# Peptides against a protein of PDB entry 4Z63, part 312

Target 1, 334 residues: chain A of PDB entry 4Z63
Amino acid sequence: LCLGMNDLTGNIPEDLFHLKRLNLLGIQENRLSGSLSREIRNLSSLVRLDVSWNLFSGEIPDVFDELPQLKFFLGQTNGFIGGIPKSLANSPSLNLLNLRNNSLSGRLMLNCTAMIALNSLDLGTNRFNGRLPENLPDCKRLKNVNLARNTFHGQVPESFKNFESLSYFSLSNSSLANISSALGILQHCKNLTTLVLTLNFHGEALPDDSSLHFEKLKVLVVANCRLTGSMPRWLSSSNELQLLDLSWNRLTGAIPSWIGDFKALFYLDLSNNSFTGEIPKSLTKLESLTSRNISVNEPSPDFPFFMKRNESARALQYNQIFGFPPTIELGHNN

## One batch from the design tools (peptide; made by RFdiffusion4, then SolubleMPNN)

Design b2_p29_5_s3 (from b2_p29_5, 17 letters changed)
Fold by OpenDDE base, seed 2:
Structure b2_p29_5_s3 (fold): chain B 334 residues (1-334), chain A 29 residues (1-29)
Amino acid sequence: as target 1 above (334 residues)
Amino acid sequence: SEEERRRLAEERREAALEREQDENVMYTV
C-alpha cells in the first residue's frame, strides 16, 4: 500500500494493521501525526515500512520481533523520541534503518551480532549521546553509516580498525575529539570511500603522518574544524580522490603541487584557510575539470549533504555527492 | 486537543528541518 506524497492527516486507521499479507506500507510525505501504533506488529509480512516525512511522535514501538521479514524501515523527518527499540536493535532481517532527523536520545545501542543483514544505518540529526558504539564493526554488512549531528563525545573507537564493511561514513558535527586517533583508526577501513568529519576536532592539528594511508578514499570532508597544520602529505597517496573539502580551517603553508595529480578530483574546497604561496599550475591539468564525463553513476553515500552559501543561509540538499558542480574554491586565504 | 497536537508536531518538524542543515554541511563561497 503506497499512500505517500499526499496531504493525509491524523492517525493511521487501525484496520490497516489487520492486513497480514501486506509487504509494503508507504505513507511518507504526509501530515500523519500521533504515535506509531503498536499494532504494526500485526503486519507480519511487512518487508518495507516507510513513515518518513510525517508528524509522528512518541517512542517507536518495540514490536519488530513480530516483523521477521522487515528489510527497510524509513522513519526520517519525524518527531520520534526515546531510543531504538530493543527488537529493532536486534532485527536479523533489517537491511536499512533510516531514522535521520528525529529526536531519538540516550545511548546508541545496536546488537550488531544479531543485525546480520544491516547494510545502511542513518541516525543523523538526533539526540544520541555518550560514546560511539564500539560494536558497530560487528555489523558485518554495514556499509553506509550516518551518525552526524549527534553528541558522541570522545574518540572513534579502536574497534573501528576492524570495520571492513564500512564504505560511507559521516560523523559530522558530533563533538568528536582526537583527529589523529580517528584517522589512525579509520585508515584500516579498507573499503572506506567517503569520510565526513566536519565540525569536529575543534582547534586540533591535522596530522601530517606519512604512515597514514586511505587506499580507496574518494571523498574527504573535514570542514570547519579550526584545524591547524598544513596540507597532509599522506593524502597524496589517495589516488582515487574525487572530492576534498578542508574549508574553514586554520591550515597554513603552500598548496602542494600533488593536489593537481588527482585525475578524478572534481571538487576542491580549501577556502577560508591561511594557505600561502602560488596556486599550483598542476590544478590547471585536472582532467576531471576539463572532461565533462564525470561518471554520475558511481556509488555514493545514502545520507544527504547540505550546501550553504552562508552560515545563515538555507541549505540546498544534495542526495548525491556527484550532484555537486565541478568546483575549485581557494578563496579567503591569507 | 488534536489540533494542538498537530500544531506542536508541525513546530517540531520545522525545528527539525532547521537542525538537519547542520548535519553534513558544506559551505560554498
Scores: peptide ipSAE 0.470, ipTM 0.887, DockQ to the pose 0.383
Fold by OpenDDE base, seed 4:
Structure b2_p29_5_s3 (fold): chain B 334 residues (1-334), chain A 29 residues (1-29)
Amino acid sequence: as target 1 above (334 residues)
Amino acid sequence: SEEERRRLAEERREAALEREQDENVMYTV
């Protein structure tokens, strides 16, 4: 049953919960309000639940043990409070959990040993606090992780060295500390292609350790951290780099010529730093900027990006990195 | 009232739409 993109108001009719053979419930992009009913437990055949972009409030009901076929739960952009229900945090069927842009709080806890099918987790823009869950690497299929805009004080856990499934990771604006430790850990994530760390590590030094290596890194965003140091030499070994944003830092020195050797680099933002010297001539030879065929069909992070012209401007949402215009931004380095 | 709950829900949604803009924020010149 798909009732999305309407002006539906009030609660979900109770009679809807009698549909025991229902595989898909989509009621997204409405004005549905109140609590999500516990009677959703009666939808025992449910595979997909989309309640996103509504006015739901209260706690998410702890009924997911009665939904053994549920693969997709989309609840982003609601007013949900409390934690992740125990039955949801233990769901063996769940592939995708999106609870982005809610008011969920407390310590983030998932039973990753039980969540054997989880491949995408989006909890961006919530009120989670404490430390990052050390057991996230036990979610052996977890590929996409957005934990941005939470309050995960401290460091990236050492256990993340074993996060082999991790491909797309955002910890943007999550009060993280110790960028050297974070990069030293995350370099062991052999499948990591996208790393977003914007608005963390306030005033720290960007490490220039030649032992750091990100083999499959395509997207690195570490903007607005007030980072000191220079362009890191270790980044030159990331031959698949497509997007680099180090803007709004305190980086110094020259922009190195090797930055133009990235054949796939289509977006470069080094603006609002303290770089000096000449613009590398190699940047004028970037194949990605000369060829019209941007492959729009490459796998991208599932989490959105928000482009702002200034701090007070309304952001433009981009759901795909490849939606960004080819860009070389070197402004405000004088 | 139901109307008050709805108003509070709309205000929470507006505040949520504002907060999400700082999630994976990138700045353009």
Scores: peptide ipSAE 0.473, ipTM 0.889, DockQ to the pose 0.354
Fold by OpenDDE base, seed 5:
Structure b2_p29_5_s3 (fold): chain B 334 residues (1-334), chain A 29 residues (1-29)
Amino acid sequence: as target 1 above (334 residues)
Amino acid sequence: SEEERRRLAEERREAALEREQDENVMYTV
């Protein structure tokens, strides 16, 4: 049953929850309000639940133990409060959990040893606080993780050295500290292709440790951190780099010539730094900017990006990084 | 009233939509 993209108001009719053979319930993009009914437990055949883009409030009901086939739960852009219910945090069937842009709070807790199928977790723009869950690497299939715009404090857990499934990771705007530790840990994530760390590490030094290596890194965004230092030498070994944003930092020195050696680099933003010297001639030879064949079909993070022209501008939402225009931004350097 | 609860819910949604813009923000020229 798909009733998305309507002007439905009020509550979900109780009789709908008697549909025991229902595999797909999509009621997204409506004006449904109130609490999400506990009676969703009656939908024992449910594989996909999409309640996103509504006016739901209250706590998410703790009934996911009665939904043994549930693979997809989308609840983004609601008013949900409280935590992730215990049954949801223990769901062995769940592949994707999207609860971004809610008012969920408290310590983030997931039973990753139980969540054997979880591959995508989007909890961006919530009120989670405390430390990052140390047991996230126990979610052995967890590939996509968005925890951006929460109030996580401290450092990236050392356990994330073992986060072999991690491919796409955002911790942007989450009050994180110790970029050197974060990068030192995350370099061990062998499948990490996208790393977003914007609006963290305020005023720290970007490490120039040549021992750092991100073999599969395609997307690195570490903007608006007021980072000091220079272009990091370790980044030159990330031969698959496609997008680099280090804008709005305090980086100094020359832009190194090796930046033009990234054959797949189509988006470069080094703007609003203190870089000096000449623009490397190698940037004028970037194959990605001269060739029309950017493979549009590359895996991308599931979490959105929000491009703003300025702080007061309404952001354009981009669901795919490859939707970004080919860009070289070197403006506002001295 | 139910209408008042709805208005408050809409205001919360609007405020949420503003907040999400700072989630994975990129500045473009």
Scores: peptide ipSAE 0.461, ipTM 0.878, DockQ to the pose 0.351
Fold by OpenDDE base, seed 1:
Structure b2_p29_5_s3 (fold): chain B 334 residues (1-334), chain A 29 residues (1-29)
Amino acid sequence: as target 1 above (334 residues)
Amino acid sequence: SEEERRRLAEERREAALEREQDENVMYTV
């Protein structure tokens, strides 16, 4: 049953929960309000539940043990409070959990040993606090992780060296510290292609350790951290780099010529730093900017990006990195 | 009232839509 993108108001009719053969319930993009009913437990055949973009409030009901076929739960952009219910945090069937842009709070706890099918987790823009869950690497299929805009104090856990399934990762704006440790750990994620660390590590030095290596890194965003240092030499070995944003830092020195050797680099933002010297002539030879055929069909992170022209402007939402215009931004350097 | 609950929910949604813009933010010039 798909009732999304309407102006439906009020509560979900209780009789809807009598549909025991229902595989898909989509009621997204409405004005449904109140608590999410516990009677969802009666939908024992449910594979997909989409309640996103509503006015739901209260706690998410702890009924997911009664939903053994549930693969997709989409609840983003609601007013949910409390934690992730225990039955949801232990779901062996769940492939995708999206609870982005809610008011969920407390410590993030997932039973990753039970969540054997989880491949995408989006908990961005919540009120989770404490430390990053050390057991996330135990989610053996977890590929896409957005934990941005929470309050995860401290450092990236050492256990993330073993996060082999991780491909797309955002920890943007999560009060993280120790960029050297974070990069030193995350370099071991052999499948990591997208790393977003914007608005963390305030005033730290960007490490220039030649021992750092990100083999499959395509997207690196570490903007607005007030980072000191220079363009990191270790990045020159990431031959698949497509997008680099190091804007709004305090980086100094020259822009190195190797920045133009990235054949797939279509988006470069080094603006609002303290770079000096000449613009590398190699940037004028970037194949990705001269050739029209950017393959729009490459896998991208499931989490959105928000582009702002200024700090007070309304952001434009981009659901795909390849939706970004080809850009070289070197402005506001000295 | 239901109307008041809806209004408060809409205000929370608007505030949420504002907060999400700082999630994976990229600044353009």
Scores: peptide ipSAE 0.472, ipTM 0.884, DockQ to the pose 0.396

Design b2_p29_5_s4 (from b2_p29_5, 16 letters changed)
Fold by OpenDDE base, seed 2:
Structure b2_p29_5_s4 (fold): chain B 334 residues (1-334), chain A 29 residues (1-29)
Amino acid sequence: as target 1 above (334 residues)
Amino acid sequence: EEEEAEREREERREEALERLQDENVMYTV
């Protein structure tokens, strides 16, 4: 049953929950309000539940043990409060959990050893606090992780060295500390292609440790951290780099010539730093800027990016990094 | 009615987008 993109108001009719053969319930983009009914437990054949873009409130019901076929739960852009229900945090069937843009709070706890099918987790823009869950790497299929805009104070857990499934990771605006430790850990994530760390590590030094290596890194966004230091030499080994944003930092020194050696680099933002010297002539040789053959069909993060022209400007949402215009921004360097 | 409901969906979308601006934000200067 798909009833999305209507003007439905009130609660879900209870009789709808008697549909024991229902595989898909989509009621997204409505004006549905109140609590999400516990009677969802009666939908024992449910594979996909989409309640996103509604006015739901209260706690998410702890009934996911009665939903053994549930693969997709989309609850983004609601007013949900509390934590992730224990049955949801233990779901062996769940592939995708999207609870972005809610009011979920407390410590993030997932039983990753039970969540054997989880491949995408979006918890961005919530009120989770405490530390990052150390057991997140135990989610052996977890590829996409958005934890941005939470209050995960402290450091990236050492256990994330073992996060082999991780490909797309955002911790943007999560009150993280110790960028040196974070990068030192995350470099061990062999499948990591996208790393977003914007609005963390306030005033720290960007490490220039030549021992750091991100083999598969395509997208690095570490903007607005007020980071000190220079362009990190270790980044020159990330031959697959497509997007680099280090804007709104306090980086100094010259822009190195090796930045023009990235054959796939189509987006470069180094604006609002303190870079000095000449613009590398190698930037004029970037094949990606001269050839229109950006393969738009590359795998991207499931989480959207936002582009702002200014801190006060309305952000444009981009669901794919390849939607970004080819850009070289070197402005506002002194 | 339909036009008002569409406007309200758009307004909620805008409000959500405003709240999300500091999530995975890139600054194009």
Scores: peptide ipSAE 0.428, ipTM 0.880, DockQ to the pose 0.876; fails the geometry check
Fold by OpenDDE base, seed 4:
Structure b2_p29_5_s4 (fold): chain B 334 residues (1-334), chain A 29 residues (1-29)
Amino acid sequence: as target 1 above (334 residues)
Amino acid sequence: EEEEAEREREERREEALERLQDENVMYTV
């Protein structure tokens, strides 16, 4: 049953919960309000539940133990409060959980040992607090993780060295500290292709440790951290780099010539730093800027990016990294 | 009615986008 993109108001009709053979319920992009009914437990054949873009409030009901076939739960852009229900945090069937842009709070706790099928987790823009869950690497299929815009004080857990499934990771704007530790840990994530760390590590030094290596890194975004230091030499070994944003930092020194050796680099933002010297001539030889064939079909993070031209401008949402125009931004340097 | 409903959907999308601006934000100058 797909009833998305209508003007439905009120709560879900109780009679809908009698549909025991229903595999897909999509009621997204409506004006549905109140609490999400506990009677969703009666939908025992449910594979996909999409309640996103509504006016739901209250706690998410703890009934997911009665939904043994549920693979997809989309609840983004609601008014949900409380934590992740215990039955949801223990779901062995769940592949994708999207609860982005809610008012969920408390400590983030998932039973990753039970969540054997979880591959995508989006909890961006919530009120989670405390530390990052140390057991997140126990989610052995977890590939896409958005935890941006929460309040995760402290450091990236040492356990994340074992996060082999991790490919796309955002921790942007999450009050994280110790960038040296974070990079030192996350370099061990052998499948990590996208790393977003914007609005963290306030005023720290960007490490220039030659022992750091990100083998499969395609996208690195570490903007607006007020980071000090220079362009890190370790980054030159990330031969698959496609997007680099280090804008709005306090980076100094020259832009190194090796920045133009990245064959796949189509987006470079080093703006609003304190870089000096000449623009590397190698940047004029970037193959990605000369060839129009950006393969639109490369795997991208499930989480969107937002591009702002200025503080007052409405952000443009980009659902795919390859949706960015080919860009070299070196403005507002010395 | 349909136009008003579409307008309110757009307004909610705008408000959501405003709230989301600090999530995975990239600054273009």
Scores: peptide ipSAE 0.425, ipTM 0.879, DockQ to the pose 0.836; fails the geometry check
Fold by OpenDDE base, seed 1:
Structure b2_p29_5_s4 (fold): chain B 334 residues (1-334), chain A 29 residues (1-29)
Amino acid sequence: as target 1 above (334 residues)
Amino acid sequence: EEEEAEREREERREEALERLQDENVMYTV
């Protein structure tokens, strides 16, 4: 049953929960309000639930133990409060959980040893607090993780060196500290291709440690951290780099010539720093900017990016990294 | 009615985008 993109108001009709053979319920992009009914437990054949883009409030019901076939739960852009229900945090069937843009709070707790099928987790823009869950690497299929815009004070857990499944990771705007430790840990994530760390590490030094190595790094975004230091030499070994944003920092020194050796680099933002010297001539030879055939079909993060022209401008949503225009931005340097 | 409903969907989308802008934000100059 798909009822998305209508003007439906009020609560979900109780009679809908009598549909015991229902595999897919999509009621997204409506004006549905009130609490998500506990009677959703009666939908024992449910594989996909999409309640996103509604006006739901209250706590998410703890009934996911009665939904043994549920693979996809989409609840983004609602008014949900409380924590992740215990039955949801222990779901062995769940492949994707999206609860982005809610009012969920407390300590984030997932039973990753039980969540054997979890591939994508989006909890961006919530009110989770405390430390990052050290057991996230126990989610052995977890590839996409958005935890951005929460209040995860402290450092990246040492356990994340064992996060072998991790490919796309955002911790943007999460009150994180110690960028040197974070990068030192996350370099061990052998499948990590996208790393977003914007709006963290305020005023720290960007490490220039030649021992750091990100083998498969394609996308690095570390903007608006007020980071000090220079262009990090360790980044020159990330030969697959496609997008680099280090804008709105306090980085100094010259832009190194090796920045033009990245064959796949189509987006470079170094703006609003204190870089000096000449623009590397190698930037004029970037193959990705001269070739018309950017492979638009590469895997991207499940979480969107937002592009603003200035702090007061409306953000444009980009669902794919390859949706960014080919860009070299070096503005507002010395 | 349909045009008003579309406008209200767009307004909610805009409000959501405003709330989300600091999640995975990239600044262009």
Scores: peptide ipSAE 0.425, ipTM 0.877, DockQ to the pose 0.817; fails the geometry check
Fold by OpenDDE base, seed 5:
Structure b2_p29_5_s4 (fold): chain B 334 residues (1-334), chain A 29 residues (1-29)
Amino acid sequence: as target 1 above (334 residues)
Amino acid sequence: EEEEAEREREERREEALERLQDENVMYTV
């Protein structure tokens, strides 16, 4: 049953929950309000629940143990409060959980040993606090993780060295500290291709440790951290780099010539730093900027990016990194 | 009515996008 993109108001009719053979309920992009009914438990055949873009409030009902086939729960852009209910945090069937842009709070807790199918987790823009859950690496299929715009004080857990499934990770704007530790840990994530750490590590030094190595790193975004230091030498070994944003930092020194050796680098933002010297001539030879054949078919994060041209400008949502125009931004390096 | 409802949906989308601007934000010059 797909009822998305209507003007439906009020609560979900209780009779809808009698549909025991219902595999898909999509009621997204409405004006549905109140609490999400516990009677969703009656939808025992449910595979996909999309309640996103509504006015739902209250706690998410703890009934997901009665939804043994649920693979997709989309609840983004609601007013949900509280935590992730225990049954949801223990769901062995769930592949995707999107609760982005809610008012969920407390400590983030997932039973990753039970969540054997979880592939994508989007909890961006919530009120989660405390530390990052150390057991996230126990979610053995968890590939996409957006935890941006929460209040995860402290450091990246040491356990994340074992986060082998992790491919796309955002911790943007989450009050993180110790970039050296974070990078030192996350380099062990052998499948990590996208790392977003913007608006963290305030005023720290970007590590220039040549022992750091991100084998499969394609996207690195560490903007607006006021980071000190220079272009990190360890990054030169990330031969698959496609996007680099280090804008709005306090990076100094020259832009190194090896920046032009990245054959796949189509987006480079080093703007609003304190770089000096000449623009590397190697940048004029970037194959990705000269050749039209950027294979658009590379897997991207499930979480969107937002581009702001100005602080007052409306952010453009980009659902795919490859939707970014080929860009070299070196401006405002004074 | 339908056009007004679409407008209000777009406004809510805009407001949500505004709130989301600090999540995975890239500053283009």
Scores: peptide ipSAE 0.416, ipTM 0.878, DockQ to the pose 0.812; fails the geometry check

